# Peptides against a protein of PDB entry 4N78, part 300

Target 1, 186 residues: chain A of PDB entry 4N78
Amino acid sequence: HFQVICRLLGYQGIAVVMEELLKVVKSLLQGTILQYVKTLMEVMPKICRLPRHEYGSPGILEFFHHQLKDIVEYAELKTVCFQNLREVGNAILFCLLIEQSLSLEEVCDLLHAAPFQNILPRVHVKEGERLDAKMKRLESKYAPLHLVPLIERLGTPQQIAIAREGDLLTKERLCCGLSMFEVILT
Target 2, 155 residues: chain B of PDB entry 4N78
Amino acid sequence: MAELQMLLEEEIPGGRRALFDSYTNLERVADYCENNYIQSADKQRALEETKAYTTQSLASVAYLINTLANNVLQMLDIQASQLRRMESSINHISQTVDIHKEKVARREIGILTTNKNTSRTHKIIAPANLERPVRYIRKPIDYTILDDIGHGVKW

## One batch from the design tools (peptide; made by RFdiffusion4, then SolubleMPNN)

Design b2_p28_7_s4 (from b2_p28_7, 15 letters changed)
Fold by OpenDDE base, seed 1:
Structure b2_p28_7_s4 (fold): chain B 186 residues (1-186), chain C 155 residues (1-155), chain A 28 residues (1-28)
Amino acid sequence: as target 1 above (186 residues)
Amino acid sequence: as target 2 above (155 residues)
Amino acid sequence: QSELNQKILEHLEKNGFDPVEVLNIVNS
């Protein structure tokens, strides 16, 4: 589903969706969630001593659960605050999955474009073969596919300009060094 | 443009008119040949003259048709070339627009991106001295302090 | 007859046809 969404929206659509999601998340965090957190901090026990390790992890968990039981059972907290937190969580997950899907699409595009851009994979060399000779043969085999040089030789100035711009746009992808998800976490 | 215009306005219409005029002339020639044959005392001579006129007439029609056909073909070739040029121009504009849109889109999404950093996981430092658990005395929480926050459903 | 032939030839010539050339080609 996310791959289809990425294909349909493209960079523009993804940018719009991500921007709107960030606005929503920001609104939730700075509004209702912040207010509840501040209030909860005021009602939190001032002295919360760590239980002895002898109680084990379950006992420690039960201890904290007991201390926070009244807060957790607060109806408004469950209905409003937890719902907002779920929405934030869902938004974060959505952004992550979109970025992952976009990265996959970009990688596929790069792989498809590679032969046309003089980007050749490292060839497996069998024992006794020279890597350099094999790479040179591969380069010569794919040389006719180099799009920009071909257009520079045969095309009009306008076609050459478009080809160069297209080549640049094809090479420059977000997956090469950029992350949207890291921005969301910040 | 000038060549196409000449073909459309002068050469092809002129060729069509010439062919039509040729028909009228051929009819006159036919009538002449018939009358000449009937009236001539030397039927053999009249027949040979008719053959000559027939050959000439066929040659003239063939020439006119060939010329007209070639002009039409030339016209079509010029028009096809013009259409190809127009198509190329439209494609060029379309590609330019698409590239521009893509650049804009990339700028917009780029604002939402940062360089990939390997986040170092911070090691949770456990406190050295776990304080002895003080027996928790449960005090009721006064939730009325929260009444002023959130969308209070006034029941 | 000569006058008619001349008129036919003139008409053909006006249309860019050389009757003599065509006759030579046909008779060759």
Scores: peptide ipSAE 0.014, ipTM 0.599, DockQ to the pose 0.004; fails the geometry check
Fold by OpenDDE base, seed 3:
Structure b2_p28_7_s4 (fold): chain B 186 residues (1-186), chain C 155 residues (1-155), chain A 28 residues (1-28)
Amino acid sequence: as target 1 above (186 residues)
Amino acid sequence: as target 2 above (155 residues)
Amino acid sequence: QSELNQKILEHLEKNGFDPVEVLNIVNS
């Protein structure tokens, strides 16, 4: 699903969606969530000591349940605050999955373009074959497919310019060194 | 441009008129040949003259048709060339616009990106027992798994 | 008719058809 979304939206659409999500997240965090957190801090027990380990897990749970009874019984916390936190979480996950999907699409594009851009994968050399000879043979085989040099030889100046720009745009992908998700987390 | 205009406005219409005029003239020639043959005491000479006129008339019509056809073909070639040039220009503009749109889109998304922190490979403190680096047999990443993901041509 | 023939011939000549060649083709 996320791959389809990436394909449909493209870079511009993804950017718009992510920007809007960031605005929503910011609004939720700085508004409702912050207000609830402040309220919760006010009602938090001033002294909450760690219960003795001797009470065991059930006793510790009951202790904390008693200490946080007023917080747990706060209906608005469950209905509004936790819902907003869920929305923030979903937005973050959405951004992560979009970035991952986009990265896959970009990698695919790079791989498909590679033969046309003189980017050859390192060929596994069988034992006894010289890597250099095999690479040279591969280079020679794909040399006619090099798009930019071909157009530079046969094309108009305008075509050459477009080919170079296209080549650059093809090579410069986000997956090569950029992360959107890291920006979202900061 | 001037050549195409001459073909459209002068040569082709002129050729069509000439062909039409030739038709009317051929009718006159036919009438003459018929009358000449009937009136002539020397039927053989009249027949030979008729053959000569027929041959000449046929040649003339053939020439007029050929000239007209060539002019029409030339006109079509010029028009086709103009269309190709126009198409090329439109394609160039379209590609330029697409590149520009892509650049804008990339700038927009780029604002939302930061450099991937190359996680400093924490020096894996080599445990004391240097497990012989298992020769990471780089299984060639079967990139065929990606063949179905992208807009790539299924080869 | 002589005038017509002459005009036809002149037209053929002007248009690069060698009347002799055309006659040869028709007679061939």
Scores: peptide ipSAE 0.017, ipTM 0.586, DockQ to the pose 0.005; fails the geometry check
Fold by OpenDDE base, seed 4:
Structure b2_p28_7_s4 (fold): chain B 186 residues (1-186), chain C 155 residues (1-155), chain A 28 residues (1-28)
Amino acid sequence: as target 1 above (186 residues)
Amino acid sequence: as target 2 above (155 residues)
Amino acid sequence: QSELNQKILEHLEKNGFDPVEVLNIVNS
């Protein structure tokens, strides 16, 4: 599904969706979630002493449960605040999955364009074969497919410019060194 | 442009008119030949004259048709060339627009991106010995580096 | 042009001319 979404939206559509999601997340964080956090801070016990270790894990849990009873019983926390947190979480996950799917599409595009851009795949060399010889053979095999050099030789200046720009756009992909998800986390 | 205009406005219409005129003349010649043959005491001479006129008239019409056809073909070739040039121009514009749109889209999404912290600050410890620039063997782009990016998506 | 050519051919046929012969003359 995410691959289809990526294909359908393209870079521009993905950008728009991501921007809107960021706005939604920001709104949720600065609005409802912040308000609930403030409320929770008000009802939070001012003095919460660490219970003695002698009470064991169950006793410590009961202690904290008692200290946080008012918070735990806060019904709106479960219904509204947690829902908003789920929405934020879903938005983050969506962004992650979109980025991953986009990266896959970009990789596919790079792989498909590679023969036309003088990008040779890593050839599996069997024992006893020279890597250099195989690479030279591959280069010679795909040399006629090199689009930019071909157009530079046969094309008009305008065609050459377009070919170079297209080549650059094909090579420059987000997956090569950019992350959207890291921006979302900041 | 001048040649195409001349073909369209003068040569082809002129050729068509000439052809119509020749048709009319052929009818007149035919009528003359028929009447001459009927009225002539020397039927053999009249027949030979008729053959001569017919051959001449047909040759003339054939010439006119051929000339007209060649002019039409030339016109079509010029028009085809113009269409090809227009198509090339349209394609160029279309490609330019598409590239521009793509650049804009990439800028927009690029704003939402940061450089992947390859926190592997492996300090490229410059090896102390600057060994001679080994011939830049273009290491093939190892696309396997991308294999790790896709593993989590259950299809 | 096609109509005119057809009329010419019809006229020639009516006058006993072989269309093939006429075409040969034109192509010569």
Scores: peptide ipSAE 0.008, ipTM 0.589, DockQ to the pose 0.005; fails the geometry check
Fold by OpenDDE base, seed 5:
Formats: sequence, C-alpha cells, structure tokens
Structure b2_p28_7_s4 (fold): chain B 186 residues (1-186), chain C 155 residues (1-155), chain A 28 residues (1-28)
Amino acid sequence: as target 1 above (186 residues)
Amino acid sequence: as target 2 above (155 residues)
Amino acid sequence: QSELNQKILEHLEKNGFDPVEVLNIVNS
C-alpha cells in the first residue's frame, strides 16, 4: 500500500502529506498533549520513593498503583490523551513507512536508469577471468544505450538541454543521502 | 508556407479546372473527329487523324492527372512535415513543463529532508569479562492486575 | 512521378502533339 501511495503521490504529493502530518503532530504535541502533561505534572506525587525491595514485585506494583491512583483514575487521560499519543505514533509510523517505500522506489528507478547512464554493476568474475576485460566488454555492450551522449550526438541543443536535466533529476534522489524521518523526529 | 499556399490556392485548383476543361475539350474533339470522318472524302486520312487526336488527348489527360496527383501528394507531404514540427514543438514544451514541475516538487520535498547522519557505529568493545549472563528469569508479569485499568474494547 | 511526367512530355514532344494546337482546333 505504501509503495502504491508513493507512486501515486510522487515527490510533490508526498511533500504535501508530510507537511500536513507534521502540522497535525505539532498541533497535538503543543496543544492537547502538552496540556495533559502539565496537568499530570501538577497531580504527580511530589515524593515518590522506591519502596523497599522486600515488598517484592507485586508489592512494589501495588505501591506505585496506589501512589498513581489519581492519575490512573483520570478518565480523560485514557480516552483523550492516549488517543492523541496513538495518533502521533501512527503519524510517525506513517512517515517512516512512506520514507522507506519512497527509498525503495527511488532505488528501483536508479537501477532501471543505470544502464542508460553509464552506471554498470560490478560483474561477478568467475575464477580465471580478468575483471577489467569483462568490464570493458560490458561497457562496450551498453555504450549505445548511454542516453545523454546519444542525444548530444544526434539531438538539437534544446533536446540536449532536456536530456541533461533529465539525467540530473534521475541521478539526484533522496535515498542517496537525505532523510525526511530525521526531520520529523527533531 | 508560400509553397503550400501556392499549391492550395493556385496549382491544385488550377489543375482541377484544367482537367475539367480537358473533359469538355475531349468531347469537342470527339465530335470533330466524328464529323470529319463522315464529311471527308478520304476516310483513311480522317481515321489516322482521329487516332492521332485520340493519342494526344489521352496523353494530355494522363499528364494533367499526373501533375494534379503530384501536387496533391506534395501538398500532403508539406502538411505532414508541418504537423511533425508542431508535434515536436508541443513535445518540447511538455517536457520542459514536466521537468520544471519535477524540479519544484524536488525542492518542496527537499525542505523536509536532512542529511543522513552516518552514525559511525563505534564498535562497542564488549568488555573482556563476559559476566555470566545472569539468567534473566522473566517472571511472567501478571498483567491481570491491570485488567481493571484498560479500556478493553468488549467485543 | 517526375520520371513519368518527363516520359509523358517526351512522348508528346516526340509525337509532335502540342496541347495548344488541340485547343486551337477545338476553338475553331
């Protein structure tokens, strides 16, 4: 699904969706979540000491449950605050999955374009064959497919300009060194 | 452009008129040949003259048809060439617009990106003394105590 | 087509037929 979304939206559509999600997350964090956190801080016990280890795990849990009883019983916390946190979490996950899917699509595009851009994969050399000789043969085999040089030789100045720009746009992908998810986390 | 205009406005209409006039003239020639043959004392000469006019008329019509056909074909070739040029121009504009749109899109998404921090994974040198993995006996946390706290969606 | 036109013209010239003469006969 995320791959289809990435293909459908393209860079512009993804940018718009990500911007809107960031706005939503910001609104949730600075608005409702912040208010609940402030309220929780006010009702939080001022002194919450670790109970003695002698109470065991159940006793310690009961102790904390008792200390936090007022917070746990706060109905709005469960319904509204946790829902907002889920929404934020979902938004973050969505952004992550979109970025991953986009990266996969970009890698696929790069791989498909590679033969036309004089980007040759490293050929697996069988024992006894010279790597250089195989690479030269491969280069010679794919040389006619090099789009920009082909257009430079046969095309009009305008076509050459378009081909160069297209080549640049094909090579410049986000997956090469950019992350959207890191921006979302900051 | 001038050549196409000349073909459309002068040569092709002129050729069509000439062909039409030729048809009318052929009828007159036929009538002349018939009358000449009837009136002539020398029927053999009249027949030879008729044959000559028939050959001439056929050649003339063939020439007119061929000329007209060539002019029409030339006109079509010029028009086809013009259409191809227009198509090329439209394609060029379309590609330019698409590239521009893509550049804008790249800028927009680029604003939302930062450089990937290649975290140099510092090899956490495991301390030499592997302290015996304290068997973390996961005591099952009895979460039943929390059953009253969770808004369990009662299905 | 140019070759055909040329052949037709050559044939007309060779046979001594002038389209103008035919027209003159008809107008007469």
Scores: peptide ipSAE 0.013, ipTM 0.599, DockQ to the pose 0.004; fails the geometry check

Design b2_p28_8_s3 (from b2_p28_8, 11 letters changed)
Fold by OpenDDE base, seed 1:
Structure b2_p28_8_s3 (fold): chain B 186 residues (1-186), chain C 155 residues (1-155), chain A 28 residues (1-28)
Amino acid sequence: as target 1 above (186 residues)
Amino acid sequence: as target 2 above (155 residues)
Amino acid sequence: SLEELLKELQEKAEKAQELGRELYEKSL
């Protein structure tokens, strides 16, 4: 589903969606969540001492439950604050999945374009074969597919310009060194 | 452009007119041949003359049709070439627009990206001053402070 | 005149014959 969304939206559509999600997340964090966190900090016990180990794990748990009873019983926390946190979480996950899907699509595009851009895969050399000879043979085999040099020889100046720009745009992809998700986490 | 204009305005209309005029002329030739055959004492000669005129007339019509057909074909070829050039121009503009849109889109998404941090293994430079482990003197947690709060279940 | 018309037809026929001959010679 995310792959289809990436294909349909393209870079522009993805950018718009991510910008809007970031706005929503920012609004939630700086607004409602911040207010609830402040309120929770006010009701937090000022002094929470570690109970004696002699009470055992159940007794210690009950102690903390009692100390936090006012927080746990805060009805608005469960209904509003947790829902907002879920929305933030969902937005983050959505951005991650979109980036991953986009990266896969970009890699596929790069792989499909590679033969036309003089990008050859590293050939597996069997024992006894010279790597250099195989690489040269492969280069020679795919040389006629090099689009930009072909257009530079046969095309009009306008076609050459478009081909060069298209080649550059094809090579420069986000997956080659950029992360959207890291921006979302900052 | 000049050649196409000549074909459209002069050659093809002229050829059509010539063909129409030829039709009218052929009717006159036919009438002549008929009258000549009826009036001639030598019907064999008149017949041979009619055959000659018929052959000439057919050849003339064939020539006119062929010339007209070739001019029409030439016109169509020129028009097809013009359409191909227009199509190429439109495609070029379309590609230019698409590239521009893509550049804009990439700028828009680019502002939402950062460089992947190559995990520089920051050598955790252990602070040279190993703060001597302050012997956590476990101050015995005086648990007696909690004695007053616990409802001791008197077993 | 009818004679002029016939002469014109004859000239056109001769041109057609010449063109036909040229086309035939090229097809050979």
Scores: peptide ipSAE 0.023, ipTM 0.610, DockQ to the pose 0.004
Fold by OpenDDE base, seed 3:
Structure b2_p28_8_s3 (fold): chain B 186 residues (1-186), chain C 155 residues (1-155), chain A 28 residues (1-28)
Amino acid sequence: as target 1 above (186 residues)
Amino acid sequence: as target 2 above (155 residues)
Amino acid sequence: SLEELLKELQEKAEKAQELGRELYEKSL
């Protein structure tokens, strides 16, 4: 589903959706959640000591549950605050999954474009074969497919310019070094 | 442009008119040949003259058709060339617009991106002072302080 | 006149023959 969404929206659509999600998240965090957190901090037990590790995970959980029982039982916290936190969580997950899906598409595009851009994978060398000779053979095999040099030789100046820009746009992908998710987390 | 206009407005219509006129003229020539053959005492000479006029007429029609056909072909070639140039121009504009749109889209999404940093995982350090368990004294929490949050109702 | 028509046809026939020769020579 996320792959389809990425394909349908493209970079522009994804950007718009992410921007709107960020606005929503910001509004939730700075508004309702912040107010609840401030109020909760005021009513929180002033002394909440870490239980001894000897109680184990269940005992520690029960201890915290007992200390926070009155807070957890507050209906508004469950209905409003936790719902808003869930929405924030869903937004974060959505952004993560979109980025992952987009990265996969970008990698596929890069792989498909690679032979046309003089980007050749390192070939496996069998015992007794010279890597250099094999790479040279591979380069020679794919040399006629190099799009930009081909268009530079046969194309009009306008076609050459478009080909170069297209080549650059094909090479410059987010997956090469950019992360949207890190920005969303900050 | 001038050549195409000349072909469309003058040469091709002129050639069509010439061909039509030739039809009328050929009918007159045929009538002449028939009458000449009937009236001539020397039928062989009249036949040879008819053959000559027939050959001449066929050659004339062939010339007119060939000329007209060539002019039509030339017109079509010019038009095809113009269409190809227009197509090339439209394609160039389309590609330029697409590249521009892509650049804009990438700028927009780029604002939402940062460089991938391999953040070193920081170990969570456990607090050093395990405070002694203080007996939990349950104090009632006054939740009325939350009443002003979320409902926007100023009491 | 019929004579004028015949002359016009003759001129057109001669042009047709010349064009035919040129086309043949170009095809060789």
Scores: peptide ipSAE 0.025, ipTM 0.603, DockQ to the pose 0.004
Fold by OpenDDE base, seed 4:
Structure b2_p28_8_s3 (fold): chain B 186 residues (1-186), chain C 155 residues (1-155), chain A 28 residues (1-28)
Amino acid sequence: as target 1 above (186 residues)
Amino acid sequence: as target 2 above (155 residues)
Amino acid sequence: SLEELLKELQEKAEKAQELGRELYEKSL
């Protein structure tokens, strides 16, 4: 599904969706979640001493349960605050999955374009074969497919410019060094 | 442009008119031949004359048709060439627009991106020894680096 | 006049014949 979404939206569509999601997340964080956090901070016991380890894990849990009883019983926390947190979580997850899907598509595009761009895959060399010799053979094999050099030789200046720009656009992909998800987390 | 205009405005219409006029002329020639044959005492001569005129008339029509056809073909070739040029221009514009749109889209999404924290690439300890410029062997782009990105997507 | 028309036809016929001959010679 995410791959289809990525294909359908393209870079522009993804950008728009991501921007809107960021706005939503920001709104949720700065709005309702912040308000609940403030309220929780007000209701939180001012002095919560760590119970002595002698009470064991159950006793410590009961202690905290008692201290946080009012917070746990706050019904709106479960309904509204947690829902908003789920929405934020879903948004983050969505962004992650979109980025991953986009990266896959970009990789596929790069792979498909590679023969035309003089980008040769690393050929598995069997024992005893010279990698360089195989690479040279492969280069020679695909040399006629090198689009930019071909157009530079045979094309008009305008075609050459377009070919170069297209080549650049094909090579420059987000997956090569950019992350959207990291921005979302900051 | 001048040639195409001449073909469209003068040569082809002129050729069509000439062909039409030829039809009228052929009718007159036919009438003449008929009357000449009826009135002539020498029927054989009249027949030979009729044959001659018929041959000439057919040749004339053939010439006119051929000339007209050639002019039409020439016109079509010029027009086809013009269309190809226009198509090329349109394609160029279209490609330019598409590239521009793509650049815009990439800028937009690019704003939403940050550089992947390249893991601390090991300090390329410049080997102290200035080893001779090893011929820049274009290391093939190892796409295996991308293999790790794909494994996480549970389809 | 009919004579002028016939003359014109003759001239066109001669041109056609000449062109035909040239085309034939080129095809050889």
Scores: peptide ipSAE 0.025, ipTM 0.610, DockQ to the pose 0.005; fails the geometry check
Fold by OpenDDE base, seed 2:
Structure b2_p28_8_s3 (fold): chain B 186 residues (1-186), chain C 155 residues (1-155), chain A 28 residues (1-28)
Amino acid sequence: as target 1 above (186 residues)
Amino acid sequence: as target 2 above (155 residues)
Amino acid sequence: SLEELLKELQEKAEKAQELGRELYEKSL
């Protein structure tokens, strides 16, 4: 699903969606969640001592439940605050998954374009073969597929310019050095 | 441009008119040949003259048709070349627009990105001494050590 | 006149024959 979304939206569409999600998250955090957190901080017991371990896990839980009874029973906390936190969490996860899906798509594009851009994978050298000789053979094999040099030789100045720009756009991808998710976390 | 205009406005219409006029003239020639054959005392001579006129007429019509056809073909070739040039121009514009749109889109998404912290992968300097994997000798867990702690029900 | 038309046709036919000969000679 995320791959399809990435393909449909493209870079521009993804940017718009991400921006809007960030606005929503910001609104939720600075608005409703902040207000609830402030309220919770006010009603939070000032002194909550750890019960003795002798009460066991159920007893400890009951102790904390008793201390926090008023907070836990607050209906708005469950219905509004926790829901908003879920929405924020979902938004973050959505952004992460979109970025991952986009990165995969970009990697695929790079791999498909590689033979046309003189980007060759490192060849596995079998024992006894010179790496340099294999690479040279590979380069020679794919040399006719190099698009930009081909167009530079046969194309018009306008075609050459377009080919160079297209080549640059093909090589430059977000996955090469950029992260959206890190921006979301900041 | 001038050649195409000449073909469209002068040569092709002129050729069509010439062909039409030739048709009308051929009808007159045919009538003449028929009358001449009927009126002539020397039928063989009249027939030979008719053959000559027929051959000439056919040759002239063939020439007119060929000339007209060539002019039409030339016109079509020029037009096809013009269309190809226009197509090329449109394609270049389209590609330029697409590249521009892509650049804009990338700028927009780029605002939402930061540089990946390339964690300097510390070259894990493989310690030179590959300590031989100490063969994990599974010492059998002597469970008898636990015999003193567990009040096991002596069956 | 019909005679003038015939003369014109004859001239055109002669030109066509000459062109035909030239084309034939070039093809050889």
Scores: peptide ipSAE 0.023, ipTM 0.607, DockQ to the pose 0.004

